# Ledger of designs, part 7: peptides against a protein of PDB entry 4M9S

Target 1, 135 residues: chain A of PDB entry 4M9S
Amino acid sequence: SRGLVGVECITPYSYKSLAMALQRCVEVLSDEDRSALAFAVVMPPGVDIPVKLWSCVIPVDICSNEEEQLDDEVADRLKRLSKRGALLSGKRMPVLTFKIDHIIHMFLKHVVDAQTIANGISILEQRLLEIGNNN

## One batch from the design tools (peptide; made by RFdiffusion4, then SolubleMPNN)

Design b1_p27_8_s2
Fold by OpenDDE base, seed 2:
Structure b1_p27_8_s2 (fold): chain B 135 residues (1-135), chain A 27 residues (1-27)
Amino acid sequence: as target 1 above (135 residues)
Amino acid sequence: SKEELEKLLKEIEERMKKVLEYLEKLE
């Protein structure tokens, strides 16, 4: 599935005008970038998240299994999202990170497909356990 | 359903805590 609702729907989101604007931004994204944005719903808002953690949940279809290449592709997608209505904000120093703000995150909670949320949670949980055991 | 969404949102919160804990460990 696409991960995000392609058609505007009724939402309890209090910022209706902002929600409509965000919906328009989502609609013009590529399928891949829209999918990446959908999975951002499982990340804590207002926190600079390293690309390594983003790579745990962002699906990459056209890429090798090389970790560096995966991170690069994920970073590219996140960079594109940061250019589209400030859906994300990037920071290069000291480490490349991306952050989703609280308002956009709240929007995603109400428009991302339940199945996508469930998948993201499951994947993140698994990856965090693996990383935690290795560090 | 509304119930399903509430469950998922709760799970998100729990996983977000783990992400934050991981980041704190790196500091």
Scores: peptide ipSAE 0.326, ipTM 0.811, DockQ to the pose 0.032
Fold by OpenDDE base, seed 1:
Structure b1_p27_8_s2 (fold): chain B 135 residues (1-135), chain A 27 residues (1-27)
Amino acid sequence: as target 1 above (135 residues)
Amino acid sequence: SKEELEKLLKEIEERMKKVLEYLEKLE
């Protein structure tokens, strides 16, 4: 996906090596996993976020329209990301959640293109409103 | 472009706040 391509992270000198390592890690991801990682930029770092909320922003191309199946596909992507370096941290109990580290999030804010960020914000806003109305 | 990025980052922060508020209600 285009969301993480072509922009290098602008970070303090102390983070250059980490940024380079993360860039290499991103480059070897599948398009779907890289896209999922890009949209993680709109999530608050350091917080255990349930899969249901992740599914609000992570794009799913080919899957069932059923919410349960959508969550399963999102969970699979997040699990792969959690096993790839230190991109995400997964937690199974009490509910399945994933957390993005502050450093990773800072990296994403500087390398994810503006259009992807804007899209993620728009999608998240819409889904949060829908969830709020259903409550 | 720089101004646009700053705007987007501000919007991210606002949405993050909403996510946190939602999580607080779930707990």
Scores: peptide ipSAE 0.322, ipTM 0.807, DockQ to the pose 0.032
Fold by OpenDDE base, seed 5:
Structure b1_p27_8_s2 (fold): chain B 135 residues (1-135), chain A 27 residues (1-27)
Amino acid sequence: as target 1 above (135 residues)
Amino acid sequence: SKEELEKLLKEIEERMKKVLEYLEKLE
């Protein structure tokens, strides 16, 4: 929940209006969606990433442990984010993927809490190892 | 701290590389 609480940062952008717009978009999100956005900081920007990989870093604690349901919940969150100021870009074909823009990613790198970044890295590393071992 | 943040940012880049490698294996 600490992910985007400290939005007070020196903006790396020359255009203050863009930073303010992004901040406003973040503020109107639910706590759950804001948390999901925060963890997106560990994903490579400009890449279409399958929902399965997004589910490795986005915490979902209010649903069934079934993989399909987990992915559906993550997808719903990402869809909501894509509709909020185009924070993400979704693509349905050939596989459902989401992409974070470089500008938004740069914003997150400066405003997301260090502990959230550390947690996201740890979780992603663990999940990737598990997936690799199961393939 | 600033040093801690720099370290974390470096780690992010390393994990991003792993994600990209994983995606390449799926292709």
Scores: peptide ipSAE 0.327, ipTM 0.808, DockQ to the pose 0.031
Fold by OpenDDE base, seed 3:
Structure b1_p27_8_s2 (fold): chain B 135 residues (1-135), chain A 27 residues (1-27)
Amino acid sequence: as target 1 above (135 residues)
Amino acid sequence: SKEELEKLLKEIEERMKKVLEYLEKLE
């Protein structure tokens, strides 16, 4: 499902203007980028997360299941999110990572639908098990 | 429901812990 579409935001923020700005940023995203943002709800906020782990939860339909190609596509989406109202913060060195802010994460917990949250949890758990078994 | 959401949020926290543990193992 499209985790952010059709959900009315009842903001817990003290600064209503910030909530409105976030809503505007979400509305102008493409469906693919909005979906990627929705699944960021399952990531710990304030932590630099490698693209490999982001690739575990962000759904991508690519021609190949090669990890390198998957990471490239995911990285592009995360870069776009970083440019759209600084929804994420990127770091290139020493390893390409992205971090979600606590404020953004709190916003997502309130606006992402339960089914998307459940799917994200399930996908992340499955991918982590696969990675753990292979290394 | 609110109760169901709280359950999901708890599951999120558990998975977040696993993510952090994974990162620690890579170091």
Scores: peptide ipSAE 0.321, ipTM 0.804, DockQ to the pose 0.031

Design b1_p27_8_s3
Fold by OpenDDE base, seed 5:
Structure b1_p27_8_s3 (fold): chain B 135 residues (1-135), chain A 27 residues (1-27)
Amino acid sequence: as target 1 above (135 residues)
Amino acid sequence: MEKKLKELKEKIDKEMEKVLEYLKSLE
């Protein structure tokens, strides 16, 4: 497991209808789910991403060392996000994947703090390197 | 700080490209 400090997303666009709606959706999330959503900023939008790859950037504070359990916990978080305000779109077949919409991603790019972005980039870079070396 | 954020956004684009390349390798 890899634990990261939870993040809060504060939008400077409080007078924009879309931003207000998204802010409300984010505010009702748990700290863990909100953190997971924030780290989605480093994933390419509009692409069906398998859970295994999502787990490379989503921090999991409390779970077993078993990789399968890690994926299950990440999947649960992504499922919860997909049920709220169309933050994500899930697809079960042929493989369980989740996709972040371009407009949501654009929103995150503007409201997620620089430190979270930097951390997400660093973690993703390391994990991709490891996966590449194992193949 | 604003310059740093711009640089980070550019790095995001690079990492996203790596993700896309990895996904292609799984096909």
Scores: peptide ipSAE 0.289, ipTM 0.789, DockQ to the pose 0.031
Fold by OpenDDE base, seed 1:
Structure b1_p27_8_s3 (fold): chain B 135 residues (1-135), chain A 27 residues (1-27)
Amino acid sequence: as target 1 above (135 residues)
Amino acid sequence: MEKKLKELKEKIDKEMEKVLEYLKSLE
């Protein structure tokens, strides 16, 4: 399922400069990277999240269904997002993790469409149940 | 529409809590 690529920029920010900057950052992303960013709305902000958990919500269309390849593709997308400045922060040690900032998360909560949010919640809920049952 | 979005945001909070609990279980 391809996340809806269309992020409409309606921000509650009083300062137009930050909202505009974030909007421009999102607009220059590829469709795949923009989709990945949109699904970050269901992740807790300010927490270092392992790639394994990110892979639960970020859709990957091209790669084989091998788990390791999925994680690699997701990691590549998240790395690209982290290079776009304040969107994500990556940490390599001890485990590769990515963190979404509170400001960016608040931005996403206002601009990501309801269908994408609903889809992300549904997918994450299902994956967490599966992980919990296997542990 | 606003009500639906509010409900979704509440669901996000619940899922985020589950993620945090899962992470705690790994520590």
Scores: peptide ipSAE 0.290, ipTM 0.790, DockQ to the pose 0.031
Fold by OpenDDE base, seed 2:
Structure b1_p27_8_s3 (fold): chain B 135 residues (1-135), chain A 27 residues (1-27)
Amino acid sequence: as target 1 above (135 residues)
Amino acid sequence: MEKKLKELKEKIDKEMEKVLEYLKSLE
């Protein structure tokens, strides 16, 4: 699945125009970038998140089998998303991070399909356990 | 479907909290 519900969506926004604008932004994304955006629903909004954590939940090509390659691919996707309006904002210093806006996050909670959400939660749980064990 | 979505949203909140805690540990 695309990870996102189709063109028709129910929005909680008082101004339907915002939801429509966001939907248009989503529609012009590649399948890969749209998938990456969908999984952002499991990340806390308004926080600068290191690429390493993003890479825990964003699916990448099977050809990316090295950690560096994984991070690079994820970073590229997030960079593209950051160029699409207010979907994400990137920060290079002190470390490369990306932040999802609270409004965008709220939008995702309503338009991302349940299966994608479940998958994102599952993988994040596993990755956080692994990280915790390494500390 | 609505119940499932609600449950998932609650789980998201819990995971987000864990992420925040992890980030705090890096400070």
Scores: peptide ipSAE 0.292, ipTM 0.792, DockQ to the pose 0.032
Fold by OpenDDE base, seed 3:
Structure b1_p27_8_s3 (fold): chain B 135 residues (1-135), chain A 27 residues (1-27)
Amino acid sequence: as target 1 above (135 residues)
Amino acid sequence: MEKKLKELKEKIDKEMEKVLEYLKSLE
């Protein structure tokens, strides 16, 4: 199983209203977008990350194995997430990047299930090795 | 369970560092 735990999260946040708002935002996401958000837990917060790196961890079922098509689908998901409150911040120039906020990242570390975290770590490690070997 | 989660969080930190190093290599 992959994704976010559907249980009401007891957060250490002083601002309970923020936690509730985040929970509501997550609940209205599609399964695909929610999955993408869950895997953001393995990305460093506060850093502009290019779509190529996001595509290493976000699972996408596409007919083609071409990286360009993968990046496009991932970018669409991340764009939708960026329109759902403060989940992500996107920049188009000079390169399309997305950034996860520290608060959101902390929230994810608390609500994403352990198996999804483990899978994300494993996938990212493997993909980074592949990229490194090709450079 | 708590210890396992802590270990996973430590692994996340290591992978995040690898991401940052990769980004530096592109500069």
Scores: peptide ipSAE 0.289, ipTM 0.788, DockQ to the pose 0.031

## One batch from the design tools (peptide; made by RFdiffusion4, then SolubleMPNN)

Design b1_p28_3_s1
Fold by OpenDDE base, seed 2:
Structure b1_p28_3_s1 (fold): chain B 135 residues (1-135), chain A 28 residues (1-28)
Amino acid sequence: as target 1 above (135 residues)
Amino acid sequence: PIKPTFVPYEDLEKHAEEVEKLLEELKK
């Protein structure tokens, strides 16, 4: 299986004050939104990622197994995260996408548990493989 | 669904190396 490639950059995350500020921002999120943010760590930073790909890793409890409902719920969560400023940025055209910035990604790399990251990677790879096989 | 866990601030440095390895593997 292949992973996603992204560009890395130097960030001011090394500053204690920034890390603490971001931690406080995460703490005020709902459990659902915080979970979505955590798994955003598996996405390449600085890249506009379609909602369909986000839905491969963002944990969502839905009543139906319909893909459309999954995408809609994921989109709503990502939109809420986008409204929290630097956490995510959304773009509606030409396709609905969301992007995690390098600073936030670097923060998540440090604070999200390694096992969580490993699980997220595994899930993403599995879902991507399924999508690829169905095309 | 799987629930994420977060590392406390005091453990961030120790955690960084392992995470980097995981993400590098994903890029391949």
Scores: peptide ipSAE 0.122, ipTM 0.746, DockQ to the pose 0.515
Fold by OpenDDE base, seed 4:
Structure b1_p28_3_s1 (fold): chain B 135 residues (1-135), chain A 28 residues (1-28)
Amino acid sequence: as target 1 above (135 residues)
Amino acid sequence: PIKPTFVPYEDLEKHAEEVEKLLEELKK
């Protein structure tokens, strides 16, 4: 565990100041984007994750079962998060991916409710296995 | 809504490792 020492080593800002800034970023998000951010805690930090995998945990209510619609809605949310205090970083090529930094990830572990984290991890693992079995 | 709570880093890291393994399988 990197803890507070890890945060201090990778940012010039104090943990308190950074935490306050991040908290403010969370507060101004829409309910949908805030939910997406919360579930981002289940992703490994520092890894470029394809949108398809993000869609495994980001809650989206869609009328169609088409995967493209799900991915598009998820991508839009992640794009907004990437533009809001750089909560995520996006990459378009070779495929659209998003990455959560260690600092943000550590913050989320501190502020996201335990039930959300537990559910998100369980759902992610289950859906990843399903995707793997269908390939 | 997000409610403040602390989850041990090692617990999330353990799950992250599992996710990474699954990601590698998907790349095949």
Scores: peptide ipSAE 0.034, ipTM 0.526, DockQ to the pose 0.100
Fold by OpenDDE base, seed 5:
Order: structure tokens, then C-alpha cells, then sequence
Structure b1_p28_3_s1 (fold): chain B 135 residues (1-135), chain A 28 residues (1-28)
């Protein structure tokens, strides 16, 4: 984590120092976890988001027709990210949710490519429409 | 699945303005 443990919006680091530390954290992530983190940029910061909504934007290549398997895989990735210091915060009650803090979100807004963000938005919107139509 | 791309350091500030526009559209 290179000094990011316990760091959130009340971090003692300057923005420059925090950005450097975050870059180091991103570099040591697996490709799957790094992808999950990148697409977290489309989520509103400071909001507890249920895993089902995270699964709409986080890319998973799992071959399964079961929603539970998709949500479980996404949850595992988010759990790993939450264990990497300030990247995400998880809650188990009343339902499993994850939250991205404003500082981390600000970092991602700068470093994640605009095309990636546009793709994430399009996918999220499409999946939300599908969920809405099925309910 | 789609792979994310990260912006070069030299383009971070210019890129931020474009990202803000995209995220505002999502809120609509």
C-alpha cells in the first residue's frame, strides 16, 4: 500500500504525495483489480453502492448465467481493493456495499482515459435500463 | 471485456476537463 493504509479524505499527505502513492498502488494491482478500480470512476463518490450496481460497470469475463456468480466475482475484486488502504470502503449491513472516497475518485478522474470513462458510462446506462425493464 | 487506458502524466490537467463533462452527462 506504500503508506495509504488508513488514508482517506483526512490524509496527511499533500495531493502530490498522495497521487504518487496511489500510482504505486495501481502499478502492483493485478490486471483484473486494476480494471475494476479504473471503472469505479463512473460511480458517485461518497455513496454506499450495492454490489449489484458495481457489477453493471466492472468488467468480468466469467462464463456464467447465474447472477450470483457475477456478483460474487465482483464482490471479491471490490473486497481486495478495500483491503488496499484508501481505495474502497466496504459495508456488510444492511446489504453488501462499497464506497469510493472523493480523493480517490479525484485521482481516477485525472488518470483514467476519457474513452474508458465514456465506455463505462455507456455500459452502465445500458445495464441499468435492462434491470429496470426486467423489474 | 474492455481494458482501461491510463492518461500520460503530461495530459492529466487537460484530460480532467473532458472527464468532468462526461460525468455530468451521466447525472442527467
Amino acid sequence: as target 1 above (135 residues)
Amino acid sequence: PIKPTFVPYEDLEKHAEEVEKLLEELKK
Scores: peptide ipSAE 0.115, ipTM 0.749, DockQ to the pose 0.433; fails the geometry check
Fold by OpenDDE base, seed 1:
Structure b1_p28_3_s1 (fold): chain B 135 residues (1-135), chain A 28 residues (1-28)
Amino acid sequence: as target 1 above (135 residues)
Amino acid sequence: PIKPTFVPYEDLEKHAEEVEKLLEELKK
């Protein structure tokens, strides 16, 4: 079934109420977590995305230069978001991944600035190319 | 890193209604 149908089955909110709840969630997030949520919009919905790829778009101002530590920091942010309602869904096995549902993705597409989305896509594409070149 | 920006929310309820409409279209 479509992602929207799946979310409808698991959420107690009407779509209007869900949108309001999501809006409130966004407003009370820390700047750090809000930034992570915003850039989640560049990921394809309904797909389990490895943390390594999330780290390509989630902005981290202060962290270690070690890629492993970067992934841990990103994972912590995504884990917090996964505990805030239906913002993200985490999966630990076989590899730690996070998924954005279609309904959340649709919400973000509406509330995140278009330039931010464009920038995020550009950044993701650039970093994916870099990863490919380093392999 | 580039910081994200959300669109301004003038009316929470109005915005929620707009999102609801979009979600309904996706549901179809």
Scores: peptide ipSAE 0.054, ipTM 0.571, DockQ to the pose 0.297

Design b1_p28_3_s2
Fold by OpenDDE base, seed 3:
Structure b1_p28_3_s2 (fold): chain B 135 residues (1-135), chain A 28 residues (1-28)
Amino acid sequence: as target 1 above (135 residues)
Amino acid sequence: PIKPRFVPYEEVEKHIEEVKKLEEELKK
Protein backbone atom coordinates (compact mmCIF):
# COMPACT_ATOMS: atom_id res chain seq x y z
CA SER B 1 0.00 0.00 0.00
CA ARG B 2 0.96 3.63 -0.38
CA GLY B 3 2.20 5.71 2.52
CA LEU B 4 0.96 9.04 3.84
CA VAL B 5 3.88 11.09 2.53
CA GLY B 6 1.56 13.57 0.89
CA VAL B 7 -0.71 13.98 3.88
CA GLU B 8 -0.31 17.12 5.95
CA CYS B 9 -1.53 17.79 9.46
CA ILE B 10 -2.22 21.49 9.29
CA THR B 11 -4.08 21.80 12.58
CA PRO B 12 -4.44 19.87 15.81
CA TYR B 13 -7.91 18.97 14.60
CA SER B 14 -6.49 17.42 11.48
CA TYR B 15 -4.16 15.37 13.60
CA LYS B 16 -6.95 14.35 15.94
CA SER B 17 -9.14 13.22 13.09
CA LEU B 18 -6.35 11.21 11.54
CA ALA B 19 -5.38 9.79 14.92
CA MET B 20 -8.94 8.64 15.45
CA ALA B 21 -8.93 6.85 12.14
CA LEU B 22 -5.59 5.24 12.89
CA GLN B 23 -6.77 4.22 16.32
CA ARG B 24 -9.65 2.35 14.72
CA CYS B 25 -7.22 0.59 12.43
CA VAL B 26 -5.11 -0.45 15.41
CA GLU B 27 -8.12 -1.74 17.31
CA VAL B 28 -9.07 -4.21 14.59
CA LEU B 29 -5.59 -5.72 14.29
CA SER B 30 -4.72 -9.08 15.75
CA ASP B 31 -2.61 -9.05 18.88
CA GLU B 32 0.43 -10.14 16.89
CA ASP B 33 0.05 -7.51 14.21
CA ARG B 34 -0.68 -4.81 16.77
CA SER B 35 2.49 -5.75 18.62
CA ALA B 36 4.47 -5.52 15.41
CA LEU B 37 3.02 -2.10 14.70
CA ALA B 38 3.78 -0.83 18.19
CA PHE B 39 7.47 -1.58 17.90
CA ALA B 40 7.65 0.16 14.56
CA VAL B 41 7.92 3.29 16.69
CA VAL B 42 11.58 2.56 17.36
CA MET B 43 12.42 2.67 13.65
CA PRO B 44 13.41 5.86 11.88
CA PRO B 45 10.45 7.10 9.84
CA GLY B 46 10.63 7.57 6.09
CA VAL B 47 13.40 5.01 5.64
CA ASP B 48 13.21 1.75 3.73
CA ILE B 49 14.34 -0.73 6.36
CA PRO B 50 15.31 -4.34 5.55
CA VAL B 51 13.25 -7.08 7.15
CA LYS B 52 16.35 -8.27 8.97
CA LEU B 53 16.41 -5.07 11.00
CA TRP B 54 12.67 -5.23 11.66
CA SER B 55 13.21 -8.71 13.04
CA CYS B 56 15.40 -7.19 15.74
CA VAL B 57 12.40 -5.60 17.44
CA ILE B 58 9.24 -7.36 16.25
CA PRO B 59 8.21 -9.81 18.97
CA VAL B 60 7.84 -13.28 17.52
CA ASP B 61 7.11 -16.49 19.34
CA ILE B 62 8.37 -19.22 17.05
CA CYS B 63 9.43 -22.76 17.81
CA SER B 64 12.83 -22.12 16.26
CA ASN B 65 15.43 -19.40 16.63
CA GLU B 66 16.46 -19.79 13.01
CA GLU B 67 16.93 -16.41 11.43
CA GLU B 68 15.25 -17.44 8.21
CA GLN B 69 12.08 -18.46 9.99
CA LEU B 70 12.12 -15.31 12.06
CA ASP B 71 12.52 -13.10 9.02
CA ASP B 72 9.73 -14.89 7.20
CA GLU B 73 7.31 -14.48 10.08
CA VAL B 74 8.23 -10.85 10.55
CA ALA B 75 7.85 -10.23 6.84
CA ASP B 76 4.38 -11.76 6.90
CA ARG B 77 3.31 -9.49 9.73
CA LEU B 78 4.69 -6.41 8.05
CA LYS B 79 3.02 -7.40 4.79
CA ARG B 80 -0.32 -7.63 6.58
CA LEU B 81 0.25 -4.22 8.12
CA SER B 82 1.06 -2.78 4.72
CA LYS B 83 -2.34 -4.00 3.54
CA ARG B 84 -4.10 -2.30 6.46
CA GLY B 85 -4.47 1.14 4.99
CA ALA B 86 -1.26 3.14 4.93
CA LEU B 87 0.34 1.77 8.09
CA LEU B 88 3.45 0.59 6.25
CA SER B 89 4.87 0.66 2.76
CA GLY B 90 6.57 -2.45 1.43
CA LYS B 91 9.16 -2.73 -1.29
CA ARG B 92 10.41 -6.01 -2.70
CA MET B 93 13.25 -4.87 -4.92
CA PRO B 94 16.16 -4.94 -4.66
CA VAL B 95 15.71 -6.18 -1.09
CA LEU B 96 12.49 -6.66 0.84
CA THR B 97 12.07 -3.53 2.94
CA PHE B 98 9.33 -1.77 4.85
CA LYS B 99 8.92 1.90 5.67
CA ILE B 100 6.86 3.73 8.25
CA ASP B 101 5.74 7.22 7.33
CA HIS B 102 6.32 10.20 9.57
CA ILE B 103 2.64 10.67 10.34
CA ILE B 104 2.17 7.07 11.42
CA HIS B 105 5.36 7.27 13.43
CA MET B 106 4.16 10.42 15.16
CA PHE B 107 0.90 8.69 15.98
CA LEU B 108 2.73 5.74 17.50
CA LYS B 109 4.89 8.03 19.61
CA HIS B 110 1.71 9.23 21.29
CA VAL B 111 -0.15 5.96 21.69
CA VAL B 112 2.67 3.54 22.55
CA ASP B 113 3.64 3.46 26.21
CA ALA B 114 6.93 5.17 27.05
CA GLN B 115 8.32 2.09 28.73
CA THR B 116 7.48 0.03 25.66
CA ILE B 117 9.36 2.50 23.49
CA ALA B 118 12.36 2.43 25.82
CA ASN B 119 12.34 -1.36 25.85
CA GLY B 120 12.13 -1.50 22.09
CA ILE B 121 15.08 0.83 21.67
CA SER B 122 17.13 -1.15 24.15
CA ILE B 123 16.36 -4.42 22.41
CA LEU B 124 17.18 -2.97 19.01
CA GLU B 125 20.50 -1.62 20.22
CA GLN B 126 21.41 -4.91 21.84
CA ARG B 127 20.55 -7.00 18.81
CA LEU B 128 22.32 -4.65 16.42
CA LEU B 129 25.40 -4.92 18.58
CA GLU B 130 25.18 -8.69 18.45
CA ILE B 131 24.84 -8.64 14.68
CA GLY B 132 27.84 -6.37 14.42
CA ASN B 133 29.94 -8.56 16.66
CA ASN B 134 29.02 -11.67 14.71
CA ASN B 135 30.12 -10.17 11.39
CA PRO A 1 8.74 -11.92 24.23
CA ILE A 2 8.31 -8.26 25.07
CA LYS A 3 4.69 -7.15 25.02
CA PRO A 4 3.87 -3.61 24.01
CA ARG A 5 1.45 -1.40 25.90
CA PHE A 6 -0.74 1.29 24.42
CA VAL A 7 -1.90 4.35 26.30
CA PRO A 8 -5.59 5.21 26.35
CA TYR A 9 -6.60 7.41 23.46
CA GLU A 10 -7.99 9.94 25.91
CA GLU A 11 -4.43 10.70 26.92
CA VAL A 12 -3.59 11.36 23.30
CA GLU A 13 -6.48 13.77 23.05
CA LYS A 14 -5.36 15.48 26.22
CA HIS A 15 -1.88 15.88 24.80
CA ILE A 16 -3.23 17.40 21.61
CA GLU A 17 -5.16 19.95 23.62
CA GLU A 18 -2.11 20.75 25.70
CA VAL A 19 -0.03 21.31 22.60
CA LYS A 20 -2.75 23.50 21.16
CA LYS A 21 -2.84 25.55 24.32
CA LEU A 22 0.92 25.98 24.31
CA GLU A 23 0.90 27.07 20.70
CA GLU A 24 -1.76 29.64 21.44
CA GLU A 25 0.27 31.02 24.31
CA LEU A 26 3.39 31.24 22.18
CA LYS A 27 1.50 33.28 19.60
CA LYS A 28 0.65 35.99 22.16
Scores: peptide ipSAE 0.196, ipTM 0.632, DockQ to the pose 0.258
Fold by OpenDDE base, seed 5:
Structure b1_p28_3_s2 (fold): chain B 135 residues (1-135), chain A 28 residues (1-28)
Amino acid sequence: as target 1 above (135 residues)
Amino acid sequence: PIKPRFVPYEEVEKHIEEVKKLEEELKK
């Protein structure tokens, strides 16, 4: 599937059709991958974001508290999403990053509930503060 | 663990129609 980078605008009809297709894509995701996708809504669209920042909001249950394992698990989820319906785009060099497209982000703003968005933003802010204090 | 929640798709469809209606009104 091709990325949505070339899409400048969509009509309401196009949006509905795309929304239906995206909804079907979301429905076949695992619970873990669907959760990761939901919290992608708190990220700015069109920006290559390092995995470390994604790890601030993606819910992960890992056996180890090591940051490397956390980043690896998050990266695996984001990689799966990048292979499904062009939900994300990944870039390995110079640093492993993932980007959410504006259209996908707009879709998520409609389908993720307000409380989840608020919670995600709060968690991101808290964890960014912690990262900043450790530097 | 954090538990996100999605809005039921029926509500999403309703919202899309409402937004469409508002956009049409703004263009008048």
Scores: peptide ipSAE 0.192, ipTM 0.637, DockQ to the pose 0.283; fails the geometry check
Fold by OpenDDE base, seed 4:
Structure b1_p28_3_s2 (fold): chain B 135 residues (1-135), chain A 28 residues (1-28)
Amino acid sequence: as target 1 above (135 residues)
Amino acid sequence: PIKPRFVPYEEVEKHIEEVKKLEEELKK
């Protein structure tokens, strides 16, 4: 008997109906929220990520150069995503964070364009470096 | 700002079916 017999691998692909549902959720999003969701793929799944880190990759046009306004706008987008199909989960304490579930993350890895993923990773790395140098 | 793109759904569906098939084979 092969040791792997009977082991279920939990992936989005094991649940075709879920994948289809997620696709529908993506289709009904606004362009801004869809953009935010796409770049969520660059975040590690199952980890509560502070809004500040999300703001490194979520595209936002702000009127002010104030970082606080950027975080607020990003937070609003992430909140909307958290209310739609549980795409994200939010936590307010001790710091406002958002988490992408493993299933959603795996889905995004396969449905987000490879160039988008590469760009997002590059941007995140660059922004993290900048933040690290300013501290 | 860089505009993200999603893979067309038809490609996604095809990929899902392929992965499911591979996973089923792995379970044997």
Scores: peptide ipSAE 0.196, ipTM 0.638, DockQ to the pose 0.281
Fold by OpenDDE base, seed 1:
Structure b1_p28_3_s2 (fold): chain B 135 residues (1-135), chain A 28 residues (1-28)
Amino acid sequence: as target 1 above (135 residues)
Amino acid sequence: PIKPRFVPYEEVEKHIEEVKKLEEELKK
């Protein structure tokens, strides 16, 4: 698919109308998938991001999931998001990655709470440091 | 875990309209 950027140029929808449509998509998500989508705002748009990095910011209840299953659970959530409203784009080869489109990212920047964004960035930075120290 | 929050759509809509207004003023 050409992605949402190409569609935006030819869509009859105003930004407001698109925002309304996206809001409806967000409202019908499960709490887990909606949480995953919210923290996707901290990722750079248009970049194929490995699941390992997504797992740094996607909230997962570790009481119900073993740490070794973290990437799999995150991947499942991102896969579901990729199938709903083109919220994400998945790539399986050579490494499983997901990409957030610029339009979706712009939408999230408007609708995700500023404190949530700040928290997400802080969490990502912290976990990246931990990964770096453990390597 | 930190729970994410979304702002109410009404606030988003208001912000969009304000931005549009500003953009229109800049084009004049």
Scores: peptide ipSAE 0.194, ipTM 0.632, DockQ to the pose 0.281

## One batch from the design tools (peptide; made by RFdiffusion4, then SolubleMPNN)

Design b1_p29_1_s2 (from b1_p29_1, 13 letters changed)
Fold by OpenDDE base, seed 4:
Structure b1_p29_1_s2 (fold): chain B 135 residues (1-135), chain A 29 residues (1-29)
Amino acid sequence: as target 1 above (135 residues)
Amino acid sequence: EEEEELKKLEELKKEEEEARKEVIKTLVP
C-alpha cells in the first residue's frame, strides 16, 4: 500500500475561495479606498507601518496642505480598509500603524496593475528620500 | 503632561525610523 503522499495541496479551491472573497471585498470599496488598497501592495507585508509612511503612497483627493490633515485622511482610509474583510490590520499602541498581511499582499501582487505597482514604488522612493533629506 | 507627549513623540519617531528601514530594505533588496 503506497502511502498516498498527502500532498497538502493548498487546494486551488481554498485559494480560489479566498481570491473570490477578496475580490468581492474590493468590488464594494469606494474608488478612493480601492486606490488606497492598490497602493498598499508597495508596502512590505507583515510590518507595522506608521500612517506617515502610508501617506507617502496613499493618494488623497482633497486635503489641506497641512501634513497632519493628510495623515488623518490617510488614516481614515486605512481604517475603512481594516474594517472591510480585514484587508489591513490597525494598531494604536504605541503609535497608530497599519500592516498588510502576507496573504493579502500576495493577492494584490496578482491583481494590481503592474504600472500602478511601479508608480507606487517610484513615488514611495522619492518621498522617502525627501523625508530623509529633511530629517 | 508635556512629558508624556514628548515621550509619545519620541516613540513615534523611533517606530517611524524602524519602519522606514524595513521599507527601504524591501525596496532595495
Scores: peptide ipSAE 0.384, ipTM 0.810, DockQ to the pose 0.014
Fold by OpenDDE base, seed 3:
Structure b1_p29_1_s2 (fold): chain B 135 residues (1-135), chain A 29 residues (1-29)
Amino acid sequence: as target 1 above (135 residues)
Amino acid sequence: EEEEELKKLEELKKEEEEARKEVIKTLVP
């Protein structure tokens, strides 16, 4: 589904209405999908990010350590988020990527717990370092 | 077919590297 690219809030009312709509979308998510959405805040907005990199920060409780299975589970969560209120934008070609829009990112930055953000950044840094060392 | 698969893998690696650089730039200004 298409994200909120190009959408701009012109009035305080429109912003408030959008924020309320987003809040409602978040409230109806499962705990797992809501957690995944929370950690999406650590990613740079407006960038098409491969599933492998998303897998560095999206928490998965029921999965083997096999990279393929991890990526598949993460992809499924991100796909669900893309379908619900256009919280993410998915791209299948040339490779499967997901993008968080600036508006959604800004929303998350204000509603996600600061400790969660800090933890997500720390985890991402650690796992990116591990990927770099394996090259 | 093998050449097409190799090309896809190269594109994947390139896109991953570019995204990684952008993420690192965000984490380490």
Scores: peptide ipSAE 0.378, ipTM 0.805, DockQ to the pose 0.014
Fold by OpenDDE base, seed 1:
Structure b1_p29_1_s2 (fold): chain B 135 residues (1-135), chain A 29 residues (1-29)
Amino acid sequence: as target 1 above (135 residues)
Amino acid sequence: EEEEELKKLEELKKEEEEARKEVIKTLVP
């Protein structure tokens, strides 16, 4: 099964400008969407990534055993993030993908704890290998 | 309709492969 246990972002910064704005955006998110945003840090910035790959690292609290439902739920979360503060960029054609910008990614690298990042990368690696072996 | 679905699936597989390569290159040693 795909997905991670949800975690919260760390918001220790009281800096001016972008950091404060992003912090406020994060604080008003639901717990689920904030967790999704946290794990978005494990994706390479500037790359259009299919929902299937996002679902490898986006935590899902409520899903059935059907993989299609998992992808739909992940897509909905990412879509909300794309609309709220432009935290992600969505692309619908030819297939649904999402991209994290470098500036947002840089912010997340500073506010998401290192262990969460490391764990996310490890899990992503494992799941990508599994997908690769099935192809 | 089936042909269009197959085309979308092929595009998805292609994008997935490209994204996977990029992820491995940048984040996975």
Scores: peptide ipSAE 0.374, ipTM 0.812, DockQ to the pose 0.014
Fold by OpenDDE base, seed 2:
Structure b1_p29_1_s2 (fold): chain B 135 residues (1-135), chain A 29 residues (1-29)
Amino acid sequence: as target 1 above (135 residues)
Amino acid sequence: EEEEELKKLEELKKEEEEARKEVIKTLVP
């Protein structure tokens, strides 16, 4: 099955300037959107990532058996994140992609739980291998 | 319409492959 079980992101640290502002933005997110943002840290910053690849790591509360429905749900979450403080940047053409900026990625790297990051990386590696074998 | 769909599919595959390469570089440095 694609996607991870939603994990709440906890931000125990206070940062100055931009990091402080980002922390406030994270705190006002819904639980599901905050979870999606947490797992966004496993993606390389500055790269336009197709929704299909995002769906490998973005948590969903209810897993759909249909891949298309999963991609739509993931896309909706990523769109919300792109609107809230530009935590992500979306691109519709030529294909729907999302990108995490270096600054946001650096912030997440410091505030997301280490075990969450490790789990996300492991799952992404496995799912990428599966996708690669099917292409 | 079929040509446009084919073009979109080709672009999707290309972008996915490029993104996958970058992701792999990050995961397996």
Scores: peptide ipSAE 0.382, ipTM 0.810, DockQ to the pose 0.014

